# Peptides against a protein of PDB entry 2L2L, part 3

Target 1, 42 residues: chain A of PDB entry 2L2L
Amino acid sequence: SPEERERMIKQLKEELRLEEAKLVLLKKLRQSQIQKEATAQK

## One batch from the design tools (peptide; aimed at target 1 R5 I9)

Design b1_p10_1_s4 (made by RFdiffusion4, then SolubleMPNN; from b1_p10_1, 9 letters changed)
Fold by OpenDDE base, seed 5:
Structure b1_p10_1_s4 (fold): chain B 42 residues (1-42), chain A 10 residues (1-10)
Amino acid sequence: as target 1 above (42 residues)
Amino acid sequence: LEEVEKLRKE
């Protein structure tokens, strides 16, 4: 149904938003690790 | 994509 399609699109948009937030967190964690390694080598 | 098309037909 059009209503089911709309619910599915809303669910996929929320899933995408959560995965984007997770990707930002993982990128920050990775950058923090690289910075810690670069500061431990000085 | 195929699973989304299955759910669109229910």
Scores: peptide ipSAE 0.035, ipTM 0.511, DockQ to the pose 0.131
OpenDDE base, seeds 1, 2, 3, 4: peptide ipSAE 0.032, 0.034, 0.033, 0.034; ipTM 0.502, 0.514, 0.527, 0.511

Design b1_p10_2 (made by RFdiffusion4)
Pose (drawn by RFdiffusion4):
Structure b1_p10_2 (pose): chain A 42 residues (1-42), chain P 10 residues (1-10)
Amino acid sequence: as target 1 above (42 residues)
Amino acid sequence: EIEELEEEIE
């Protein structure tokens, strides 16, 4: 089922974007806590 | 995992 192998790549591609998006957002949070305390506690 | 799967496909 060669298509199955390709399908896994596509699926991982989607999750990869979402997984990265959270990572990029987490970095912003780190820098958001450096300047002017952190205003929002959440 | 994507690279490994591409190698397997090749």

Design b1_p10_2_s1 (made by RFdiffusion4, then SolubleMPNN; from b1_p10_2, 3 letters changed)
Fold by OpenDDE base, seed 5:
Structure b1_p10_2_s1 (fold): chain B 42 residues (1-42), chain A 10 residues (1-10)
Amino acid sequence: as target 1 above (42 residues)
Amino acid sequence: EIEKLREELE
């Protein structure tokens, strides 16, 4: 159904938004690990 | 701050 397709597209857009948010958090976590290593080597 | 980012990934 066109309505089922629209519901599936909405679900996939929300999943994409959650994965984009997770990627931002992983990038921040990685940056903070690099900063900890750089401070432990001084 | 890092601990909060781990809690948001679980």
Scores: peptide ipSAE 0.081, ipTM 0.675, DockQ to the pose 0.024
OpenDDE base, seeds 1, 2, 3, 4: peptide ipSAE 0.080, 0.079, 0.076, 0.040; ipTM 0.672, 0.672, 0.670, 0.549

Design b1_p10_2_s3 (made by RFdiffusion4, then SolubleMPNN; from b1_p10_2, 3 letters changed)
Fold by OpenDDE base, seed 2:
Structure b1_p10_2_s3 (fold): chain B 42 residues (1-42), chain A 10 residues (1-10)
Amino acid sequence: as target 1 above (42 residues)
Amino acid sequence: RIEELREELE
């Protein structure tokens, strides 16, 4: 159904948004770890 | 800051 396709597209857009948010958090976490290692070696 | 970012990923 066109309605079932619209629901599926909305679900996949929300899943994509959550995975993009998680990827941003993981990148910030990784950057913070590298910065802490660089400060602990001084 | 690192602990807060871990809690947001669980």
Scores: peptide ipSAE 0.071, ipTM 0.666, DockQ to the pose 0.023
OpenDDE base, seeds 1, 3, 4, 5: peptide ipSAE 0.034, 0.070, 0.032, 0.032; ipTM 0.543, 0.665, 0.532, 0.534

Design b1_p10_2_s4 (made by RFdiffusion4, then SolubleMPNN; from b1_p10_2, 4 letters changed)
Fold by OpenDDE base, seed 2:
Structure b1_p10_2_s4 (fold): chain B 42 residues (1-42), chain A 10 residues (1-10)
Amino acid sequence: as target 1 above (42 residues)
Amino acid sequence: KIEELEKELK
């Protein structure tokens, strides 16, 4: 049904938003690890 | 995945 399709599109948009937020967090974590390693080697 | 979901949502 059109209503089920709209519900599915809303769910997929929320999943996409959560995965984008997770990617931002993982990129920050990776940058922090690289900076910590670069400061521990000095 | 999206094309399979569109086939189930008839």
Scores: peptide ipSAE 0.021, ipTM 0.462, DockQ to the pose 0.190
OpenDDE base, seeds 1, 3, 4, 5: peptide ipSAE 0.020, 0.020, 0.018, 0.020; ipTM 0.461, 0.448, 0.424, 0.460; seeds 1, 4, 5 fail the geometry check

Design b1_p10_3 (made by RFdiffusion4)
Pose (drawn by RFdiffusion4):
Structure b1_p10_3 (pose): chain A 42 residues (1-42), chain P 10 residues (1-10)
Amino acid sequence: as target 1 above (42 residues)
Amino acid sequence: LKEKIEELEE
């Protein structure tokens, strides 16, 4: 099932974007806590 | 996830 192999790549590709998006957002949060306290506690 | 993609491409 060669298609199955390719399908896994596509699926991992989608999750990769989402997994990354959270990572980029988490960096922003770090820098958001540095300047002017952190305004929002959440 | 990128490692798994490389392994599957190989």

Design b1_p10_3_s1 (made by RFdiffusion4, then SolubleMPNN; from b1_p10_3, 3 letters changed)
Fold by OpenDDE base, seed 1:
Structure b1_p10_3_s1 (fold): chain B 42 residues (1-42), chain A 10 residues (1-10)
Amino acid sequence: as target 1 above (42 residues)
Amino acid sequence: LREKIEELRK
C-alpha cells in the first residue's frame, strides 16, 4: 500500500541518518589518529 | 540506502 511504502521510506531515511552520523564519527577518529601520529613524530 | 529510497518513490 502507499502507507506501507511511506513507513518503509521513513525507516530507510532514519537508517541513512544514523549511518551518515557514524561515517562522520569514523572520519573524525581517523583524522585524530593521523594528527596523534604526526605529533608523536615531532 | 539513498537508491532504495528513490526506488520506493517510483
Scores: peptide ipSAE 0.070, ipTM 0.686, DockQ to the pose 0.820
OpenDDE base, seeds 2, 3, 4, 5: peptide ipSAE 0.067, 0.069, 0.069, 0.069; ipTM 0.683, 0.685, 0.685, 0.685

Design b1_p10_3_s2 (made by RFdiffusion4, then SolubleMPNN; from b1_p10_3, 5 letters changed)
Fold by OpenDDE base, seed 5:
Structure b1_p10_3_s2 (fold): chain B 42 residues (1-42), chain A 10 residues (1-10)
Amino acid sequence: as target 1 above (42 residues)
Amino acid sequence: LREEIEKLRK
C-alpha cells in the first residue's frame, strides 16, 4: 500500500540518519588515532 | 532489505 511504502521510506531515512551519525563518530575516532600516532612519534 | 521493499510495492 502507499502507506506501507511511506512507512518504509521513513524507516530508511531514520536508518540513514543513524548510519551518518555513526560515520561521523568513526571519522572522529580515526582522526584521534592519527593524532595519537603523530604525538607518539614526537 | 531490497526484497522487503519489493513486497511493500505490491
Scores: peptide ipSAE 0.032, ipTM 0.537, DockQ to the pose 0.181
OpenDDE base, seeds 1, 2, 3, 4: peptide ipSAE 0.029, 0.030, 0.030, 0.026; ipTM 0.522, 0.527, 0.525, 0.475; seed 4 fails the geometry check

Design b1_p10_4 (made by RFdiffusion4)
Pose (drawn by RFdiffusion4):
Structure b1_p10_4 (pose): chain A 42 residues (1-42), chain P 10 residues (1-10)
Amino acid sequence: as target 1 above (42 residues)
Amino acid sequence: ELEEKAEELL
């Protein structure tokens, strides 16, 4: 099922974007806590 | 990397 192999790549590609997006956002949260305390506690 | 992961899953 060669298509199955390709399907896994596509699925991982989607998740990869979402996974990364959280990572980029986590980074902003770090820098958000450096400047002017952190205003929002959440 | 995604190809290797697909092969590991198969």

Design b1_p10_4_s1 (made by RFdiffusion4, then SolubleMPNN)
Fold by OpenDDE base, seed 3:
Structure b1_p10_4_s1 (fold): chain B 42 residues (1-42), chain A 10 residues (1-10)
Amino acid sequence: as target 1 above (42 residues)
Amino acid sequence: ELEEKAEELL
């Protein structure tokens, strides 16, 4: 059904939004870890 | 702070 396709597209857009937020957080975590290691060596 | 939020999303 066209309505079922529209519901599935909305679900996949929400999943994509959550995965994009997760990716941003993991990139920030990686940057924080590198900075902590660089400060612990001084 | 970022570690706890990362664990919640994993």
Scores: peptide ipSAE 0.087, ipTM 0.698, DockQ to the pose 0.030
OpenDDE base, seeds 1, 2, 4, 5: peptide ipSAE 0.082, 0.082, 0.083, 0.085; ipTM 0.693, 0.693, 0.692, 0.694

Design b1_p10_5 (made by RFdiffusion4; failed a check: too like the target's own chain)
Pose (drawn by RFdiffusion4):
Structure b1_p10_5 (pose): chain A 42 residues (1-42), chain P 10 residues (1-10)
Amino acid sequence: as target 1 above (42 residues)
Amino acid sequence: EEIKQLEEEL
């Protein structure tokens, strides 16, 4: 099922973006806590 | 890494 192998790549590609997006957002949070306390506690 | 491994297998 060669298609199955390709399908896994596509699926991992999607998750990869989402997974990354959370990582990029987390870096922003770190820098958000450095300047002017952290205004929002959440 | 998993994507590269699967591409090598293809």

Design b1_p10_5_s1 (made by RFdiffusion4, then SolubleMPNN; from b1_p10_5, 5 letters changed)
Fold by OpenDDE base, seed 2:
Structure b1_p10_5_s1 (fold): chain B 42 residues (1-42), chain A 10 residues (1-10)
Amino acid sequence: as target 1 above (42 residues)
Amino acid sequence: ERIEELRKEL
């Protein structure tokens, strides 16, 4: 059904948005870890 | 465009 297709596309867009937000958070966390390690070695 | 392709494949 056109309505089922629209619901599925909305779900996949929200899943993609959540995974993009998670990827940004993990990149920031990794950068913070590298910076902390670089400051702890001085 | 890509979203309208996905709408045709479902």
Scores: peptide ipSAE 0.039, ipTM 0.562, DockQ to the pose 0.479
OpenDDE base, seeds 1, 3, 4, 5: peptide ipSAE 0.038, 0.037, 0.039, 0.039; ipTM 0.559, 0.554, 0.559, 0.562

Design b1_p10_5_s2 (made by RFdiffusion4, then SolubleMPNN; from b1_p10_5, 5 letters changed)
Fold by OpenDDE base, seed 2:
Structure b1_p10_5_s2 (fold): chain B 42 residues (1-42), chain A 10 residues (1-10)
Amino acid sequence: as target 1 above (42 residues)
Amino acid sequence: KEIEKLRKEL
């Protein structure tokens, strides 16, 4: 139904937003690890 | 095509 399609699209948009936020966090964590390793080797 | 099938099942 149109209402089921709208609900599914809203759910998939929220899942996408959460996975994008997680990807940003993981990229920041990885960058922080690389920076810490680069400072510990000096 | 596959997205259009999924749209018909909802």
Scores: peptide ipSAE 0.033, ipTM 0.493, DockQ to the pose 0.223; fails the geometry check
OpenDDE base, seeds 1, 3, 4, 5: peptide ipSAE 0.030, 0.028, 0.027, 0.032; ipTM 0.485, 0.476, 0.456, 0.493; seeds 1, 3, 4, 5 fail the geometry check

Design b1_p10_5_s3 (made by RFdiffusion4, then SolubleMPNN; from b1_p10_5, 4 letters changed)
Fold by OpenDDE base, seed 5:
Structure b1_p10_5_s3 (fold): chain B 42 residues (1-42), chain A 10 residues (1-10)
Amino acid sequence: as target 1 above (42 residues)
Amino acid sequence: EEIEKLRKEL
């Protein structure tokens, strides 16, 4: 139904937002690891 | 396959 489709689109938008936030956090963690390794090698 | 099942439920 159009209502079920709208509910699914809202859910998929929230899931996308959560995965985008997770990706930003993982990128920051990776950069922090690279920086820690680069500072531990000096 | 699973995406096509989801499309049939909407």
Scores: peptide ipSAE 0.030, ipTM 0.494, DockQ to the pose 0.139
OpenDDE base, seeds 1, 2, 3, 4: peptide ipSAE 0.031, 0.033, 0.030, 0.027; ipTM 0.495, 0.504, 0.495, 0.453; seeds 1, 2, 4 fail the geometry check

Design b1_p10_5_s4 (made by RFdiffusion4, then SolubleMPNN; from b1_p10_5, 3 letters changed)
Fold by OpenDDE base, seed 5:
Structure b1_p10_5_s4 (fold): chain B 42 residues (1-42), chain A 10 residues (1-10)
Amino acid sequence: as target 1 above (42 residues)
Amino acid sequence: EEIEKLKEEL
């Protein structure tokens, strides 16, 4: 139904928002690891 | 410490 399609689009938008947030955190985590390794080698 | 906080948010 049109209502089921709208509910599915809302769910997929929320999943996308959560995955974008996780991707930002993973990029920060990776950068912090590289910086810690670079500071431990000095 | 900051790395462990970022892992708990995932």
Scores: peptide ipSAE 0.052, ipTM 0.626, DockQ to the pose 0.024
OpenDDE base, seeds 1, 2, 3, 4: peptide ipSAE 0.050, 0.050, 0.050, 0.051; ipTM 0.620, 0.618, 0.619, 0.621

Design b1_p10_6 (made by RFdiffusion4; failed a check: a repeat of another design)
Pose (drawn by RFdiffusion4):
Structure b1_p10_6 (pose): chain A 42 residues (1-42), chain P 10 residues (1-10)
Amino acid sequence: as target 1 above (42 residues)
Amino acid sequence: EIEELEEEIE
């Protein structure tokens, strides 16, 4: 089932974007806590 | 995991 192998790559590609997006957002949160306290506690 | 699968496909 060669298609199955390709399908896994596509699925991992989508999760990869989402997984990354959270990572990039987490970096912003770190820099958001450095300047002017952190305004929002959440 | 994507690279391994590409190698397997090749």

Design b1_p10_6_s1 (made by RFdiffusion4, then SolubleMPNN; from b1_p10_6, 4 letters changed; failed a check: too like the target's own chain)
Amino acid sequence: KIEELRKELE

Design b1_p10_6_s2 (made by RFdiffusion4, then SolubleMPNN; from b1_p10_6, 4 letters changed; failed a check: too like the target's own chain)
Amino acid sequence: LIEELRKELE

Design b1_p10_6_s3 (made by RFdiffusion4, then SolubleMPNN; from b1_p10_6, 5 letters changed)
Fold by OpenDDE base, seed 3:
Structure b1_p10_6_s3 (fold): chain B 42 residues (1-42), chain A 10 residues (1-10)
Amino acid sequence: as target 1 above (42 residues)
Amino acid sequence: LIEKLRKELE
């Protein structure tokens, strides 16, 4: 039904928001690893 | 810091 499609779109938007948040955390983790390596070599 | 970010991804 149109109502079931609207519920599915709302759920997929929530899942997308969670995956975008995980991607931001992974980018911060990668940056922190590079910084740790650059400080350990000095 | 790194170990905190790992726990936030679990």
Scores: peptide ipSAE 0.047, ipTM 0.594, DockQ to the pose 0.023
OpenDDE base, seeds 1, 2, 4, 5: peptide ipSAE 0.030, 0.032, 0.027, 0.029; ipTM 0.520, 0.522, 0.503, 0.519

Design b1_p10_6_s4 (made by RFdiffusion4, then SolubleMPNN; from b1_p10_6, 4 letters changed)
Fold by OpenDDE base, seed 1:
Structure b1_p10_6_s4 (fold): chain B 42 residues (1-42), chain A 10 residues (1-10)
Amino acid sequence: as target 1 above (42 residues)
Amino acid sequence: RIEELRKELE
């Protein structure tokens, strides 16, 4: 159904936004780990 | 998962 397709596109867009937000958080966490390792080696 | 979602729309 056209309505089911539209609901699915909305769900996929929401999932994409959540995964993009998670990717930003994981990148920040990784940067903080690298910085902690670099400060522990000084 | 995206392939499963495509099969539900067929």
Scores: peptide ipSAE 0.033, ipTM 0.536, DockQ to the pose 0.180
OpenDDE base, seeds 2, 3, 4, 5: peptide ipSAE 0.031, 0.030, 0.031, 0.031; ipTM 0.532, 0.530, 0.527, 0.533

Design b1_p10_7 (made by RFdiffusion4)
Pose (drawn by RFdiffusion4):
Structure b1_p10_7 (pose): chain A 42 residues (1-42), chain P 10 residues (1-10)
Amino acid sequence: as target 1 above (42 residues)
Amino acid sequence: EIEELEKEIE
């Protein structure tokens, strides 16, 4: 099932974007806590 | 995992 192999790549591609997106957001949170305390506690 | 799968396809 060669298509199955390709399908896994596509699926991992999607999750990869989402996984990354959270990583990039997490870096902003770190820099958001550096300047002017952190305003929002959440 | 994507690279491994691409190699397997090749």

Design b1_p10_7_s1 (made by RFdiffusion4, then SolubleMPNN; from b1_p10_7, 3 letters changed)
Fold by OpenDDE base, seed 5:
Structure b1_p10_7_s1 (fold): chain B 42 residues (1-42), chain A 10 residues (1-10)
Amino acid sequence: as target 1 above (42 residues)
Amino acid sequence: EIEKLRKELE
């Protein structure tokens, strides 16, 4: 149904938004790991 | 700091 397709697109957009937020957190975690390794080598 | 970021991913 066109309505089922619209509901599915809305769900996939929300999932994408959550995965984008998770990707930002993972990038910050990665940066903090690199910084800790760089400080442990000094 | 890393442990705070882990709690936000759970």
Scores: peptide ipSAE 0.067, ipTM 0.657, DockQ to the pose 0.023
OpenDDE base, seeds 1, 2, 3, 4: peptide ipSAE 0.066, 0.064, 0.063, 0.037; ipTM 0.655, 0.655, 0.652, 0.537

Design b1_p10_7_s2 (made by RFdiffusion4, then SolubleMPNN; from b1_p10_7, 3 letters changed; failed a check: a repeat of another design)
Amino acid sequence: LIEELRKELE

Design b1_p10_7_s3 (made by RFdiffusion4, then SolubleMPNN; from b1_p10_7, 3 letters changed)
Fold by OpenDDE base, seed 2:
Structure b1_p10_7_s3 (fold): chain B 42 residues (1-42), chain A 10 residues (1-10)
Amino acid sequence: as target 1 above (42 residues)
Amino acid sequence: KIEELEKELK
């Protein structure tokens, strides 16, 4: 049904938003690890 | 995945 399709599109948009937020967090974590390693080697 | 979901949502 059109209503089920709209519900599915809303769910997929929320999943996409959560995965984008997770990617931002993982990129920050990776940058922090690289900076910590670069400061521990000095 | 999206094309399979569109086939189930008839």
Scores: peptide ipSAE 0.021, ipTM 0.462, DockQ to the pose 0.190
OpenDDE base, seeds 1, 3, 4, 5: peptide ipSAE 0.020, 0.020, 0.018, 0.020; ipTM 0.461, 0.448, 0.424, 0.460; seeds 1, 4, 5 fail the geometry check

Design b1_p10_7_s4 (made by RFdiffusion4, then SolubleMPNN; from b1_p10_7, 3 letters changed; failed a check: too like the target's own chain)
Amino acid sequence: KIEELRKELE

Design b1_p10_8 (made by RFdiffusion4; failed a check: a repeat of another design)
Pose (drawn by RFdiffusion4):
Structure b1_p10_8 (pose): chain A 42 residues (1-42), chain P 10 residues (1-10)
Amino acid sequence: as target 1 above (42 residues)
Amino acid sequence: EIEELEEEIE
């Protein structure tokens, strides 16, 4: 099932973007807590 | 995991 192998790559590609997106957001949060306290507690 | 699968496909 060669298609199955390709399908896994596509699936991982999608999760990869979402997984990265959270990482980039997390980095902003770190810098958001440095300047002017952190305004929002959440 | 994507690279490993690409190698397997090749």

Design b1_p10_8_s1 (made by RFdiffusion4, then SolubleMPNN; from b1_p10_8, 3 letters changed; failed a check: a repeat of another design)
Amino acid sequence: EIEKLREELE

Design b1_p10_8_s2 (made by RFdiffusion4, then SolubleMPNN; from b1_p10_8, 6 letters changed)
Fold by OpenDDE base, seed 2:
Structure b1_p10_8_s2 (fold): chain B 42 residues (1-42), chain A 10 residues (1-10)
Amino acid sequence: as target 1 above (42 residues)
Amino acid sequence: LMEKLRKELE
């Protein structure tokens, strides 16, 4: 159904947005860990 | 992924 297709596309767009937000968070966490290690070695 | 979704919506 066209309506079912539109609902599925909306769900996949929301899943993609959540995975992009998670990827940004993990990148920030990794950067914070690298900075913490670089400050602990001084 | 998109091809599996097309087969479920036919």
Scores: peptide ipSAE 0.032, ipTM 0.531, DockQ to the pose 0.207
OpenDDE base, seeds 1, 3, 4, 5: peptide ipSAE 0.028, 0.032, 0.032, 0.032; ipTM 0.515, 0.523, 0.532, 0.535

Design b1_p10_8_s4 (made by RFdiffusion4, then SolubleMPNN; from b1_p10_8, 4 letters changed)
Fold by OpenDDE base, seed 5:
Structure b1_p10_8_s4 (fold): chain B 42 residues (1-42), chain A 10 residues (1-10)
Amino acid sequence: as target 1 above (42 residues)
Amino acid sequence: EIEKLRKELE
């Protein structure tokens, strides 16, 4: 149904938004790991 | 700091 397709697109957009937020957190975690390794080598 | 970021991913 066109309505089922619209509901599915809305769900996939929300999932994408959550995965984008998770990707930002993972990038910050990665940066903090690199910084800790760089400080442990000094 | 890393442990705070882990709690936000759970």
Scores: peptide ipSAE 0.067, ipTM 0.657, DockQ to the pose 0.023
OpenDDE base, seeds 1, 2, 3, 4: peptide ipSAE 0.066, 0.064, 0.063, 0.037; ipTM 0.655, 0.655, 0.652, 0.537

## One batch from the design tools (peptide; aimed at target 1 R5 I9 K13 L16)

Design b1_p11_1 (made by RFdiffusion4)
Pose (drawn by RFdiffusion4):
Structure b1_p11_1 (pose): chain A 42 residues (1-42), chain P 11 residues (1-11)
Amino acid sequence: as target 1 above (42 residues)
Amino acid sequence: EVDELLAELVD
């Protein structure tokens, strides 16, 4: 099922974007806590 | 490049 192999790549590609998006957001949170305390506690 | 790297993981 060669298509199955390709399908896994596509699926991982989607999750990769979402997984990365959180990562980029987490970095902003780190820098957000450096300047002016952290205004929002959440 | 990303599709190639994901193909290596799938293999």

Design b1_p11_1_s1 (made by RFdiffusion4, then SolubleMPNN; from b1_p11_1, 7 letters changed)
Fold by OpenDDE base, seed 3:
Structure b1_p11_1_s1 (fold): chain B 42 residues (1-42), chain A 11 residues (1-11)
Amino acid sequence: as target 1 above (42 residues)
Amino acid sequence: DLEEQLRKLVE
């Protein structure tokens, strides 16, 4: 039904928002690891 | 910490 499709689209938009936030955190964590390694080699 | 923020997002 149109109502079931609207509920599914709302759920998929929330899942996408969570995965985008996870991707931002993983990129920041990776950068922090590279910086820690570069400071330990000095 | 960034690691703790990631854990809370995966739960």
Scores: peptide ipSAE 0.089, ipTM 0.678, DockQ to the pose 0.037
OpenDDE base, seeds 1, 2, 4, 5: peptide ipSAE 0.087, 0.070, 0.070, 0.065; ipTM 0.675, 0.643, 0.653, 0.636

Design b1_p11_1_s2 (made by RFdiffusion4, then SolubleMPNN; from b1_p11_1, 5 letters changed)
Fold by OpenDDE base, seed 3:
Structure b1_p11_1_s2 (fold): chain B 42 residues (1-42), chain A 11 residues (1-11)
Amino acid sequence: as target 1 above (42 residues)
Amino acid sequence: DIDEKLRELVE
């Protein structure tokens, strides 16, 4: 139904928002690891 | 594990 489709679109938008937030955190973690390695080599 | 890497960032 149109109502079931609207519920599914809302769920998929929330899942996408959570995965985008996780991706931002993982990018920050990766940057911090590279910086720690670059400081340990000096 | 992604969830472990996320915990290590918040600690």
Scores: peptide ipSAE 0.054, ipTM 0.631, DockQ to the pose 0.028
OpenDDE base, seeds 1, 2, 4, 5: peptide ipSAE 0.054, 0.053, 0.049, 0.053; ipTM 0.630, 0.628, 0.613, 0.627

Design b1_p11_1_s3 (made by RFdiffusion4, then SolubleMPNN; from b1_p11_1, 6 letters changed)
Fold by OpenDDE base, seed 4:
Structure b1_p11_1_s3 (fold): chain B 42 residues (1-42), chain A 11 residues (1-11)
Amino acid sequence: as target 1 above (42 residues)
Amino acid sequence: DLDEKLREIVE
């Protein structure tokens, strides 16, 4: 139904938001690791 | 902040 399709679109938008937030966190963690390694080598 | 971005994932 149109209502089922709207619910599915809302769920997929929330899943997308969570995966975007996860991707941002993983990029920051990776950058923090590289910075810690670069400071430990000085 | 990493803790702020972790909160955004758990909400």
Scores: peptide ipSAE 0.050, ipTM 0.617, DockQ to the pose 0.042
OpenDDE base, seeds 1, 2, 3, 5: peptide ipSAE 0.049, 0.040, 0.041, 0.044; ipTM 0.615, 0.582, 0.580, 0.587

Design b1_p11_1_s4 (made by RFdiffusion4, then SolubleMPNN; from b1_p11_1, 6 letters changed)
Fold by OpenDDE base, seed 1:
Structure b1_p11_1_s4 (fold): chain B 42 residues (1-42), chain A 11 residues (1-11)
Amino acid sequence: as target 1 above (42 residues)
Amino acid sequence: DLDEQLRQLVE
């Protein structure tokens, strides 16, 4: 139904928001690891 | 801050 399609679109938008937030966290974690490694090699 | 972002993911 049109209502089921709207619910599915809302769910997929929330999943996308959560995966985008997770990707930002993983990128910052990776950057912090690279910075720690670069400071430990001095 | 990484710790603040981890908090926001658990809320």
Scores: peptide ipSAE 0.077, ipTM 0.663, DockQ to the pose 0.036
OpenDDE base, seeds 2, 3, 4, 5: peptide ipSAE 0.072, 0.076, 0.074, 0.074; ipTM 0.653, 0.669, 0.665, 0.660

Design b1_p11_2_s1 (made by RFdiffusion4, then SolubleMPNN; failed a check: too like the target's own chain; its pose is not in this set)
Amino acid sequence: DLLQKLLEEAK

Design b1_p11_3 (made by RFdiffusion4)
Pose (drawn by RFdiffusion4):
Structure b1_p11_3 (pose): chain A 42 residues (1-42), chain P 11 residues (1-11)
Amino acid sequence: as target 1 above (42 residues)
Amino acid sequence: ELKEKIEELEE
C-alpha cells in the first residue's frame, strides 16, 4: 500500500504545522513576560 | 520528531 506511506507523510505535515505554531507562540509568551511584567496572568 | 518520521517515510 504505497499510498499509505504517502498518507502518513501528509498527516505528519499537517500536525507539524500545528505543532510548530504552538512552539512559535510559546516563544512569544516568554518574551511577553519579560516586558512590563506579564499584564495577563493567563 | 515529525520531520524525522517524514524523512524516514520518504526514504

Design b1_p11_3_s1 (made by RFdiffusion4, then SolubleMPNN; from b1_p11_3, 6 letters changed)
Fold by OpenDDE base, seed 3:
Structure b1_p11_3_s1 (fold): chain B 42 residues (1-42), chain A 11 residues (1-11)
Amino acid sequence: as target 1 above (42 residues)
Amino acid sequence: SLREQIEKLKQ
């Protein structure tokens, strides 16, 4: 039904939003680790 | 800690 399709699209958009937020966090975490390693080697 | 780093980087 149109209502089932709308519910599925809403769920997939929320899952995408969560994966995008996770990706941003992991990129920041990786950068922080590299910076710490670079400061520990000085 | 790793946990504290995660919490600081959360939006």
Scores: peptide ipSAE 0.035, ipTM 0.493, DockQ to the pose 0.027
OpenDDE base, seeds 1, 2, 4, 5: peptide ipSAE 0.033, 0.031, 0.032, 0.032; ipTM 0.491, 0.486, 0.489, 0.495

Design b1_p11_3_s2 (made by RFdiffusion4, then SolubleMPNN; from b1_p11_3, 4 letters changed)
Fold by OpenDDE base, seed 3:
Structure b1_p11_3_s2 (fold): chain B 42 residues (1-42), chain A 11 residues (1-11)
Amino acid sequence: as target 1 above (42 residues)
Amino acid sequence: KLKEQIEKLEK
């Protein structure tokens, strides 16, 4: 059904959005860890 | 993977 196809597209778009948000958070966390290690070595 | 699946379903 066209309605089933639209529901599937909406679900995959939401999964993609959640993965992209998680990736941004993990990149910020990683950067904060590197900065803490660089300040502890001074 | 997900972006390609969405593009295939939009065609």
Scores: peptide ipSAE 0.119, ipTM 0.745, DockQ to the pose 0.879
OpenDDE base, seeds 1, 2, 4, 5: peptide ipSAE 0.117, 0.115, 0.117, 0.118; ipTM 0.743, 0.743, 0.742, 0.744

